# Designs tried in a protein design run: peptides against a protein of PDB entry 5A53. Part 56

Target 1, 230 residues: chain A of PDB entry 5A53
Amino acid sequence: LVENVKQALFIPGQSCNKNLHDIMVDLSALKKPDMKRFNRKNDIHPFEDMSPLEFFSEKNDCSLMVLMTSSKKRKNNMTFIRTFGYKIYDMIELMVADNFKLLSDFKKLTFTVGLKPMFTFQGAAFDTHPVYKQIKSLFLDFFRGESTDLQDVAGLQHVISMTIQGDFQDGEPLPNVLFRVYKLKSYKSDQGGKRLPRIELVEIGPRLDFKIGRIHTPSPDMVTEAHKKP

## One batch from the design tools (peptide)

Design b1_p26_1 (made by RFdiffusion4)
Fold by OpenDDE base, seed 4:
Structure b1_p26_1 (fold): chain B 230 residues (1-230), chain A 26 residues (1-26)
Amino acid sequence: as target 1 above (230 residues)
Amino acid sequence: HHHHMLTDEQIEEEETWENLLKSLLN
């Protein structure tokens, strides 16, 4: 059975401000058409009580959720939530640094809605460290869209790039994850009488540096159930 | 419908796209 594309629900928390709202709008644009947004603020504290999120997951048929909150301790916080069977599977807090850029900060390029992105992950820890493995899994799950055959490469327009900011050792604070979005631009270059296609990446935004916050991981039993082939 | 989590195989399939991208940028 080919599963449908996972739907995302963006939820402004009670402490959601204009900056978070703008970030929410821009990030959610990358998930169109498989995205819903709430217009009203909701008083949700997922690390205290997860039941409201499970309710929203079921009611809206969304297995992906993003909660937008801000406090002194957790400024510009995007809590990414995944559900399995409308129950919380995992959660991660990703706090957006103040140096963020919105889509309006970049040159407006034509973007086709609903095309599958390509992904790049820079940093060995994405394959070895449990937190960065979760982040990799999350963003792949969030933005992969439909399963397409490699033959449809002609439809790929944009790249989501995630980079771990620097090296770290055990016991050190986890480096930020740099989130970047690029459009693939093809140029005809004449080199030596042969037209070779030249491909360039043009940043289109948003630009987000994520500081890692609190994490919720699934139980071993839930992991087993969630990975069973249908 | 229960949406399953990405398997390691599915993650590897997406990494194939990364390799393709690297090949296109070279």
Scores: peptide ipSAE 0.394, ipTM 0.865, DockQ to the pose 0.719
Fold by OpenDDE base, seed 5:
Structure b1_p26_1 (fold): chain B 230 residues (1-230), chain A 26 residues (1-26)
Amino acid sequence: as target 1 above (230 residues)
Amino acid sequence: HHHHMLTDEQIEEEETWENLLKSLLN
């Protein structure tokens, strides 16, 4: 059975500010049409009580959620939540650094809603380190959209790039993850009579540097159940 | 709907797209 595209719910927390709201709007635009946003602030503390998120997951039929909160300790915090069977599977706090750029900061390009992105992950830790593996899995799960065959390259419009900012050793703080979005532009280059398609990447935003915060991981039993093919 | 998590096969499919992109940018 081909499962439907996972739906995302964006939730302003009680401490959601204008900057987080703008970030929420821009990031959620990349998830259209498979996205819902709450207009009202909700007092949710997922690392204290996860029950409200499970309720929202079920009520809105969304297996992906993003909670927008901000405090002195956790400024511009986006808590990414995934559910399985409307139960919390995993959570990760990703705090947006102050150097963020919105879509309005970039040249507006024509964008078709609902096209599948390509992904790039820069950094070996995305395949080896459990936290970065979770981040890779999360963003793939979040933005992959519909399953498409490789033959549909013509339907590819944009690239989501994630880069680990520098090297790190055991016991050191985890480097930030640099989130970038590019549009593919194809140019016909006439090089020596051969029209080779030249592809260029143009950054379209948003630009987000994520600082990693708290993490909730699923139980081994939940992992097993969540990976069973229906 | 109860959506399963990404399978290894699905991750490999996405990696194939990443490889394609890398080839297009070279």
Scores: peptide ipSAE 0.363, ipTM 0.857, DockQ to the pose 0.725
Fold by OpenDDE base, seed 3:
Structure b1_p26_1 (fold): chain B 230 residues (1-230), chain A 26 residues (1-26)
Amino acid sequence: as target 1 above (230 residues)
Amino acid sequence: HHHHMLTDEQIEEEETWENLLKSLLN
C-alpha cells in the first residue's frame, strides 16, 4: 500500500518575529496542499519538553512540524521535527542567515500547486556525515510528496537544491546549507537542424542559508520500528 | 497507519531523479 503524503504543521513560537513569519509563509507554500499553519504563537521549547509537539502532531495528524523561534543565541531559528506514531523521531535546528530572499524578491512565475519537486544535493557529506544525512533525509521526507513513476517527468516543474557551503574537517564547525528553489523552463533550441529541447533553471525563491544548531536523534529501537515496511 | 521513515531504496529512487535532471541540463 502506498502511504499517504506526510502532512506538515508550521508553528509560530512565542519569539516568532515578522521576518520568521514571512519565511514561514513562503516555505510552507512549497508544501501546499499538505500543510497547516497556526495563527497563534505557542510557547514551546522542544529541547526542554517535547510533549507539546507530540500533542500537536496527534491532534492535527501531522508527522512533520516546523517551530519558528528567535533569540540572541538562535536568531531566525526553524526547528524541524519529525514524528513516528505521534512520538518525536528527530529534531534539528536550522537558523536562517540575514541574507535570505522571499518569493516577492523574485519574478513571479506561473506555478501549479501540489506537483512533486526534483532534488539536488551538492556535497559528499550528504551521503557520509550523520548530520548532513539527517538533513538530506528530512528535506526529502518533507517535500517529496506522492510517489511517482519516472514517466511523469513532464509533470515536474521545480527543483529544490541543497548545497553544503564549503569543505570542512573533523572538529570544525559544520558549514551552512544553502537552500535554493528553481523552476524548470523548456525552450526549443535549433542546433544544426535538430531541435533539441533546452532546459533552463530559473530561481523562484525562497533563498535560505541554514546554520545548523541543536539536534535530537532517535533511539536505535525507534529507528528499527520506523523503517519496518507495513 | 503511521507514516514510516524513508528507506534506503526510497532515497535511491529520489537520486535517480537527480541523475535524470543532470542529464537534461547537459
Scores: peptide ipSAE 0.372, ipTM 0.835, DockQ to the pose 0.677
Fold by OpenDDE base, seed 1:
Structure b1_p26_1 (fold): chain B 230 residues (1-230), chain A 26 residues (1-26)
Amino acid sequence: as target 1 above (230 residues)
Amino acid sequence: HHHHMLTDEQIEEEETWENLLKSLLN
């Protein structure tokens, strides 16, 4: 059975501000049509009590959630939550740095809703370090959309790029993850009689630098259950 | 619907798109 595309629920927390709201709108636009947003603020503290999130997951039939909160300690905090069987699987806090750019900061390009993105992950730690492996898994799971055959190159519109900002050693603070979105533009090159299409990447936004915060990881038993092929 | 988590195979499938992208940009 081909599973349906995972649905995302964006939840403004009680401390959600205008900046976070704008970020939420722009990031959630990349998840359309498989996205819901709450219009009302909800007082949720996922690292204190996860039960409200499990309730929302089940009630809204969303296995992906993003909680938008902001405090002095955790400014512009996006808590990404995944559920399995409407139970919390994992959580990660990703705080958006102040240098963020919205879609409105870029040239308006025609964008088709619902096309599958391509992904690129820059940094060896995405394959080796448990936190960055979780981030890679999360963003793939969040934005992969429908299963598409590699032959449908014509359906490729945009690229989601994740980059680890610099090298780090054990015991050092984890570098930020740079989130970038690009549109593919094909140009006919008139050079040398062979009309080879030139492909260029044009940044379309949003531009987000994520500082890594608190993490919740699943139990080994939950991992086993969640990876069982149906 | 109880959606499973991405398997290693599914992650590898998505990495093929990354390779394709690299090939298209070169």
Scores: peptide ipSAE 0.370, ipTM 0.859, DockQ to the pose 0.716

Design b1_p26_1_s1 (made by RFdiffusion4, then SolubleMPNN; from b1_p26_1, 15 letters changed)
Fold by OpenDDE base, seed 2:
Structure b1_p26_1_s1 (fold): chain B 230 residues (1-230), chain A 26 residues (1-26)
Amino acid sequence: as target 1 above (230 residues)
Amino acid sequence: KKFYALSDEEIAEIEKESELLNSLLS
């Protein structure tokens, strides 16, 4: 079974501010053409009532959603939601730190819409810790784009990098996740007749440091069903 | 459409596509 590329719906919450809107625009640009954005603010509180999100998922045929909210307790909060069968699968709050950078803060480079990114995850916890495993799964699922043949690796233009900010022990607050986006530049250096491919990474933005907030995980039964591909 | 969850196999496949990048970033 080959499913279509998952579509993302970006939803401004009632408390969405200009900064969050700008972040939403820039982050969603990386998801083009497989994204939708609401222009109106919606009063949604997913950790209180998930029904509105399930409704939007079904109505818009989007299995990925991002809710933009901000409060004193949860400033610049991006709630990432995934659905299975238009029911909530998992949710995670990722609060953007104030030191964020927008695309406009970087040199404008030509970008082909629709190309899938490469990924890099720095930190062992991405493979061992449940929360970071969820984050890894989420961002892979969110930005993987169209299934391409390995031959298309040469056509990959950008890299999404996620780094756990420092080491941590049990009982300690979970370190932030540093979200970075790079463009891959390949230079053919003609030095002495040897075409040595030189690859450079150039940061293109946005730059986001995510503080981890509340999490919703699927039931074991839902996990089983969500992995039963026919 | 159900939109199935990513499997470990799918994750591994995506990561394999990124192996070249990982080698460059090392």
Scores: peptide ipSAE 0.565, ipTM 0.913, DockQ to the pose 0.701
Fold by OpenDDE base, seed 1:
Structure b1_p26_1_s1 (fold): chain B 230 residues (1-230), chain A 26 residues (1-26)
Amino acid sequence: as target 1 above (230 residues)
Amino acid sequence: KKFYALSDEEIAEIEKESELLNSLLS
């Protein structure tokens, strides 16, 4: 079964401000052309009532949603939501630290819309810790785009890098996740008579440090159903 | 449309693509 690329819906919450709007625009640019944005603010509180999000998921045929809110307790909060059958599958709050950088803060580079990114995950916890496993799954699911059969260096455009900021032990606060985007510059390198492709990474933005907030995980039954691909 | 959850197999496939990048950066 091959499903269409998952569509993302970006939703300004009632408390969405200019900074969050700018972040939304820049992050959503990476999801083009499979992205929709609401122009109006919506009063949604997903951890209190998930029904409005399920409604929007079905109405807009979007299985990915990002709610932009900000409060004193949860500043610059991006709530990432995934649905299965237009029902909430999982949610996670990722709060953007104040040190964020927008695309305009970086050198403007040519970018082709719709190309599949490469991913890098730095930190063992992405494979072992349930929260970071969810984050890894989320971002892979969010930005994977079209399936490509052949990976040629010539076809690589950009890399999404996610890094866990530091080590942590059980019971300690979860370190931030550093979100970085790089463009690949490839050139032919002559080393030892062999022309090998050489790549350089140039950061293009946005630059986001995510503080982890509240999480909603699916029931075991929903997990089972969501993985039963015909 | 259901939009099924990303499987472990799919994750593994995507990660294999990243191995190429790692090899190029080493």
Scores: peptide ipSAE 0.565, ipTM 0.912, DockQ to the pose 0.756
Fold by OpenDDE base, seed 3:
Structure b1_p26_1_s1 (fold): chain B 230 residues (1-230), chain A 26 residues (1-26)
Amino acid sequence: as target 1 above (230 residues)
Amino acid sequence: KKFYALSDEEIAEIEKESELLNSLLS
């Protein structure tokens, strides 16, 4: 069974501000054409009541959601939500640091909407630590796009890079995750040599440093059901 | 639509693609 591309719904919370709105616009641009945005603010508190999000998931047929909120305790907070059967599967708060860069801060480069990105994850914890494993799974699931055969290097357009900012030990605060987006530029090798094409990466934005906040994980039963793909 | 969770096998396939990219960048 090949499922359709998962759709994302971006939701401004009641405390959404201009900065969060701009971040929302830029990040959601990477999810086009599989993205919807609400124009109105919604008073949603997912860690208190998840029912409004489940309602929006079903009504908009979106299994991916991002809630934009900001407070003194949780500034520039992007809550990423995934649903299974229109029920909450998992949630994670990722707070954007003040040093963020928007698409307008980079050289405008043309790219085809809807092409599958490549992914890079830097940090061993993405494979071993449960929180970073969830983050890796989330962003792969969020930006994977259409399942296509291994595209030729010529078909690769952009790379989403995520890096854990430094090492950490048990009991220490979890390091930030550095989110970067690059465009691939391929250059033809010099005439006459069987040399591999030279590839260069150009940052295109947005640039986001994520501080990890609260997390909701699915029940064991939900995990089992969510992996029973027919 | 159920929107099934990303499997470990799917993650492994994507990681193999990343290895190819890394080989091209080296």
Scores: peptide ipSAE 0.570, ipTM 0.912, DockQ to the pose 0.752
Fold by OpenDDE base, seed 5:
Structure b1_p26_1_s1 (fold): chain B 230 residues (1-230), chain A 26 residues (1-26)
Amino acid sequence: as target 1 above (230 residues)
Amino acid sequence: KKFYALSDEEIAEIEKESELLNSLLS
């Protein structure tokens, strides 16, 4: 069974403000054309009742959802949700730090909608720590787009970079995850008669530092079922 | 539609596509 590209639904919560709206617009631009946005605020509290999100998942045929909320305790909170069979699979709160930058804060570059990104993850914990493993899985799942063969490498134009901000020990607060987006620029360099392609990365935004909040993980039974591809 | 979870194999495939870029961001 070959499934279609996973669609994302961006949902303004009741406490969504202008900053969160702008962040939503910019982040969702990276998910085009596989993205939907609600224009109205919805009073959803996913860690209290997940049923509204499951309803939206099924109604909109979206297995990826992002809820935008803000409070004193959880400022600029983006709750990322994944569903399996239109039931909640996992959730994670990622709060955007105040030092965020929007696309408008960077030099405007030509961008083709729908091209597959490349990914880079900096920090050993992305492969060993359960929370950062979930984050890695989430962002890969969220932005991978269409499955492309090696022949489609020419279609790669941008890089999504995620970095764990510093080292940490057991019992310490989890460091932030630095989210960065770069455009790949290739230049022909003439060195000694051999033209070696020179690759440069130019940051295009948005720039987001994520503080990790609450997490919901699937049951072992759901994990098993979610990996049983026919 | 079920929308299956990413497998370890799929993750590895995506990461292989980005190996050259990891060197640029180190």
Scores: peptide ipSAE 0.567, ipTM 0.912, DockQ to the pose 0.682

Design b1_p26_1_s2 (made by RFdiffusion4, then SolubleMPNN; from b1_p26_1, 14 letters changed)
Fold by OpenDDE base, seed 3:
Structure b1_p26_1_s2 (fold): chain B 230 residues (1-230), chain A 26 residues (1-26)
Amino acid sequence: as target 1 above (230 residues)
Amino acid sequence: KLFYALTDEEIEQIEKESKLLESLLS
């Protein structure tokens, strides 16, 4: 089954500020052309009432949503939501640390809209820990774009890197996830008569350190239904 | 539209593709 590319809806909450707005703009740029942004603030509290988000999912035909809110307890909070059948599948709060960098903080490079990224995940917990497995699944689902069977190397322009910041044990707070974006640059190296293509990674932004907040996971029944691809 | 959840097999495939692409670029 070849499904259409999942669309993302970015929603400024009532407490959305300038920093969150800028982060929203820059992160959503990576999702172009498969994204929508609301221009008006919406008073949504997804962990209290999910109905407004389900309504927006259906109305805008978006299975991915990001709610931008900020409070003293949850500063620079990006709530990532996925839906199945326009019902909430899962949610996770990712709070952006104050040391974030915007696209404007990096050298402006040419970027082709809609190309599929490469992904890298650093940290064993991405494969073993339920929360980090959810994060890995989320970002793969969010940014994978069009599934092309053709490994068109020419279509690879950027890398999305996610790193767990340090080791942790059971009962300890979950380390932050470091979100980085790089552009691939290929150079022809004339070393010793062998033209080996040299690839360099250049950070292009945004740079985000995510603190993990509240999580909603789907019911076992919903998991079963959401995996029943025809 | 339903928008099915990403399967473990799909995740594994994406990771394999990424590793392959990385090897081709080296």
Scores: peptide ipSAE 0.580, ipTM 0.926, DockQ to the pose 0.614
Fold by OpenDDE base, seed 5:
Structure b1_p26_1_s2 (fold): chain B 230 residues (1-230), chain A 26 residues (1-26)
Amino acid sequence: as target 1 above (230 residues)
Amino acid sequence: KLFYALTDEEIEQIEKESKLLESLLS
């Protein structure tokens, strides 16, 4: 069974501020056309009661959700939620650092909606550490888009880069994840008669440094069921 | 719709595709 592209629902929480709203708009733009946004704030506390999110997942047919909240303890908090069978599969809080940049902070480049991004993950922990593995899985699942044939190299427009900010030891606070988006720009280098295509990466935004917060992981039984593709 | 979880195999495939594309750009 080929499932459709997973849809994302962006939900402003009650404490959503202007900065988070702007971040929401810019990040959700990368998920177009497979994105919905609520215009109204919703009082949701997912780590206290997950039922409202499950309701929204089912009602909107969205298996991906992002809750935008901000408090003194959890400033600029984006809670990423995934559902399986409209039940919460996993959740992770990613707090955006104050040094964020919006799309408007970068040179406006033409962007084709709906093209698959390339992904790059920098840091060994993305393959070994359970939290960073979850983050990698989440962002791949979130932004993978439609399955296109590998042959459509012409359809590659942008790269999503995620980098773990530094090394860490067991028991230490988890380093931030640096989220960057680049556009592939092809230049015809006229160096002599050989036109070598030169490809450059140009940052297009948004630029987000994520501090890792609270995490909810699925039960082993749910993991098993969620991977039983027929 | 159930919306199955991303499998390790799918992750590997996506990463492989990305690496391949990166190699074509370099």
Scores: peptide ipSAE 0.585, ipTM 0.930, DockQ to the pose 0.668
Fold by OpenDDE base, seed 2:
Structure b1_p26_1_s2 (fold): chain B 230 residues (1-230), chain A 26 residues (1-26)
Amino acid sequence: as target 1 above (230 residues)
Amino acid sequence: KLFYALTDEEIEQIEKESKLLESLLS
């Protein structure tokens, strides 16, 4: 069963500021056409009460949500939420570091809406550590887009790269995740030989360093049900 | 609509596709 592309809902929280709004706009642009944005701020505290998010999920038919909030303790906080059957499946707080770059900070390149990205994950913990496994799953689920046939390789235009910033040991704070987006640029070598086009990666933004915050994980029963594809 | 969670197999498939594409681009 091929499911429809998951839709994302971006929600400004009550404490959403201009920087978060700009980040929201730029990140959501990568999710077009499968995204919705609220223009109004909503007073939502997902780790206190998840009911409003479940309501929004169902009302907007969005299984992906991002809540934009900021406080002294959790500055530039993007809470990523996934639902199953319009019930909360998992949540993770990813706080954007102050060194972020917007799309406007990079050379404007033509971007085709709706093309599936390639993914690259740097760091063994993406395969072994529960938190980073969740992050990997989340971003794959968030940005995978439409299932394209291998013939659509010609349609690949960008790479989403996620890197764990450094090594860590048990008991240490979890390193940030570096989020980078690159466009594939093909150069035709004018030299008349059958030279394979040279492909270069050009960073296009946004550039986000995510500090990991609070996490909600699904119950084992919910995991089982959420993986039961018909 | 039920939006099912990604399975490990699906994740592996997506990564394989990405790696394959990377190899074709190099």
Scores: peptide ipSAE 0.581, ipTM 0.928, DockQ to the pose 0.624; fails the geometry check
Fold by OpenDDE base, seed 1:
Structure b1_p26_1_s2 (fold): chain B 230 residues (1-230), chain A 26 residues (1-26)
Amino acid sequence: as target 1 above (230 residues)
Amino acid sequence: KLFYALTDEEIEQIEKESKLLESLLS
């Protein structure tokens, strides 16, 4: 069974501010055309009551959701939610550090909407630590888009890079995840008489440093059911 | 629609594709 591309719903919370709105717009642009945004603020507290999110998931047929909230304790908080059968599967709070950059902060480059990005993950913990494994899974699931054949490699334009900021030991606070987006730029370099295509990565934004907050993980039973793909 | 969760196999496949793409770019 080939399922349709997962749709993302971006929800401004009651505490959503201009900065978060701008971040939402820029990040959601990477999810086009498989993205919906609410224009109205919604009073949702997912770690207190998940039922409103499940309702929105079902009503909008979106299995991916991002709630934008901000408080003194959780500034610039993006809560990423995934659903299975319109029930909450997992959630993670990712707080954007103040040093963020928007698309407008970078040189505007033309790009094709809807192309599948290449992913790069830097940090061993993405493969071993449960939280970072969840983050990796989330972003792969979120931005995977349509499956493109290798023949469309020539159409690859974007790279999403996620880096764990530094090493950490057990019991230490989890380092931030550095989210970067690059465009592939091809240059014809005449080096040594052989025209070797030189490809360079150009950062296009947004630039987000994510501080990890609260996490909700699915029950073992839900995990089992959610992986029973026919 | 249920929208199944990504399997480890799918993740591995995506990573493999990404690595292959990287190799083509170098």
Scores: peptide ipSAE 0.580, ipTM 0.928, DockQ to the pose 0.644

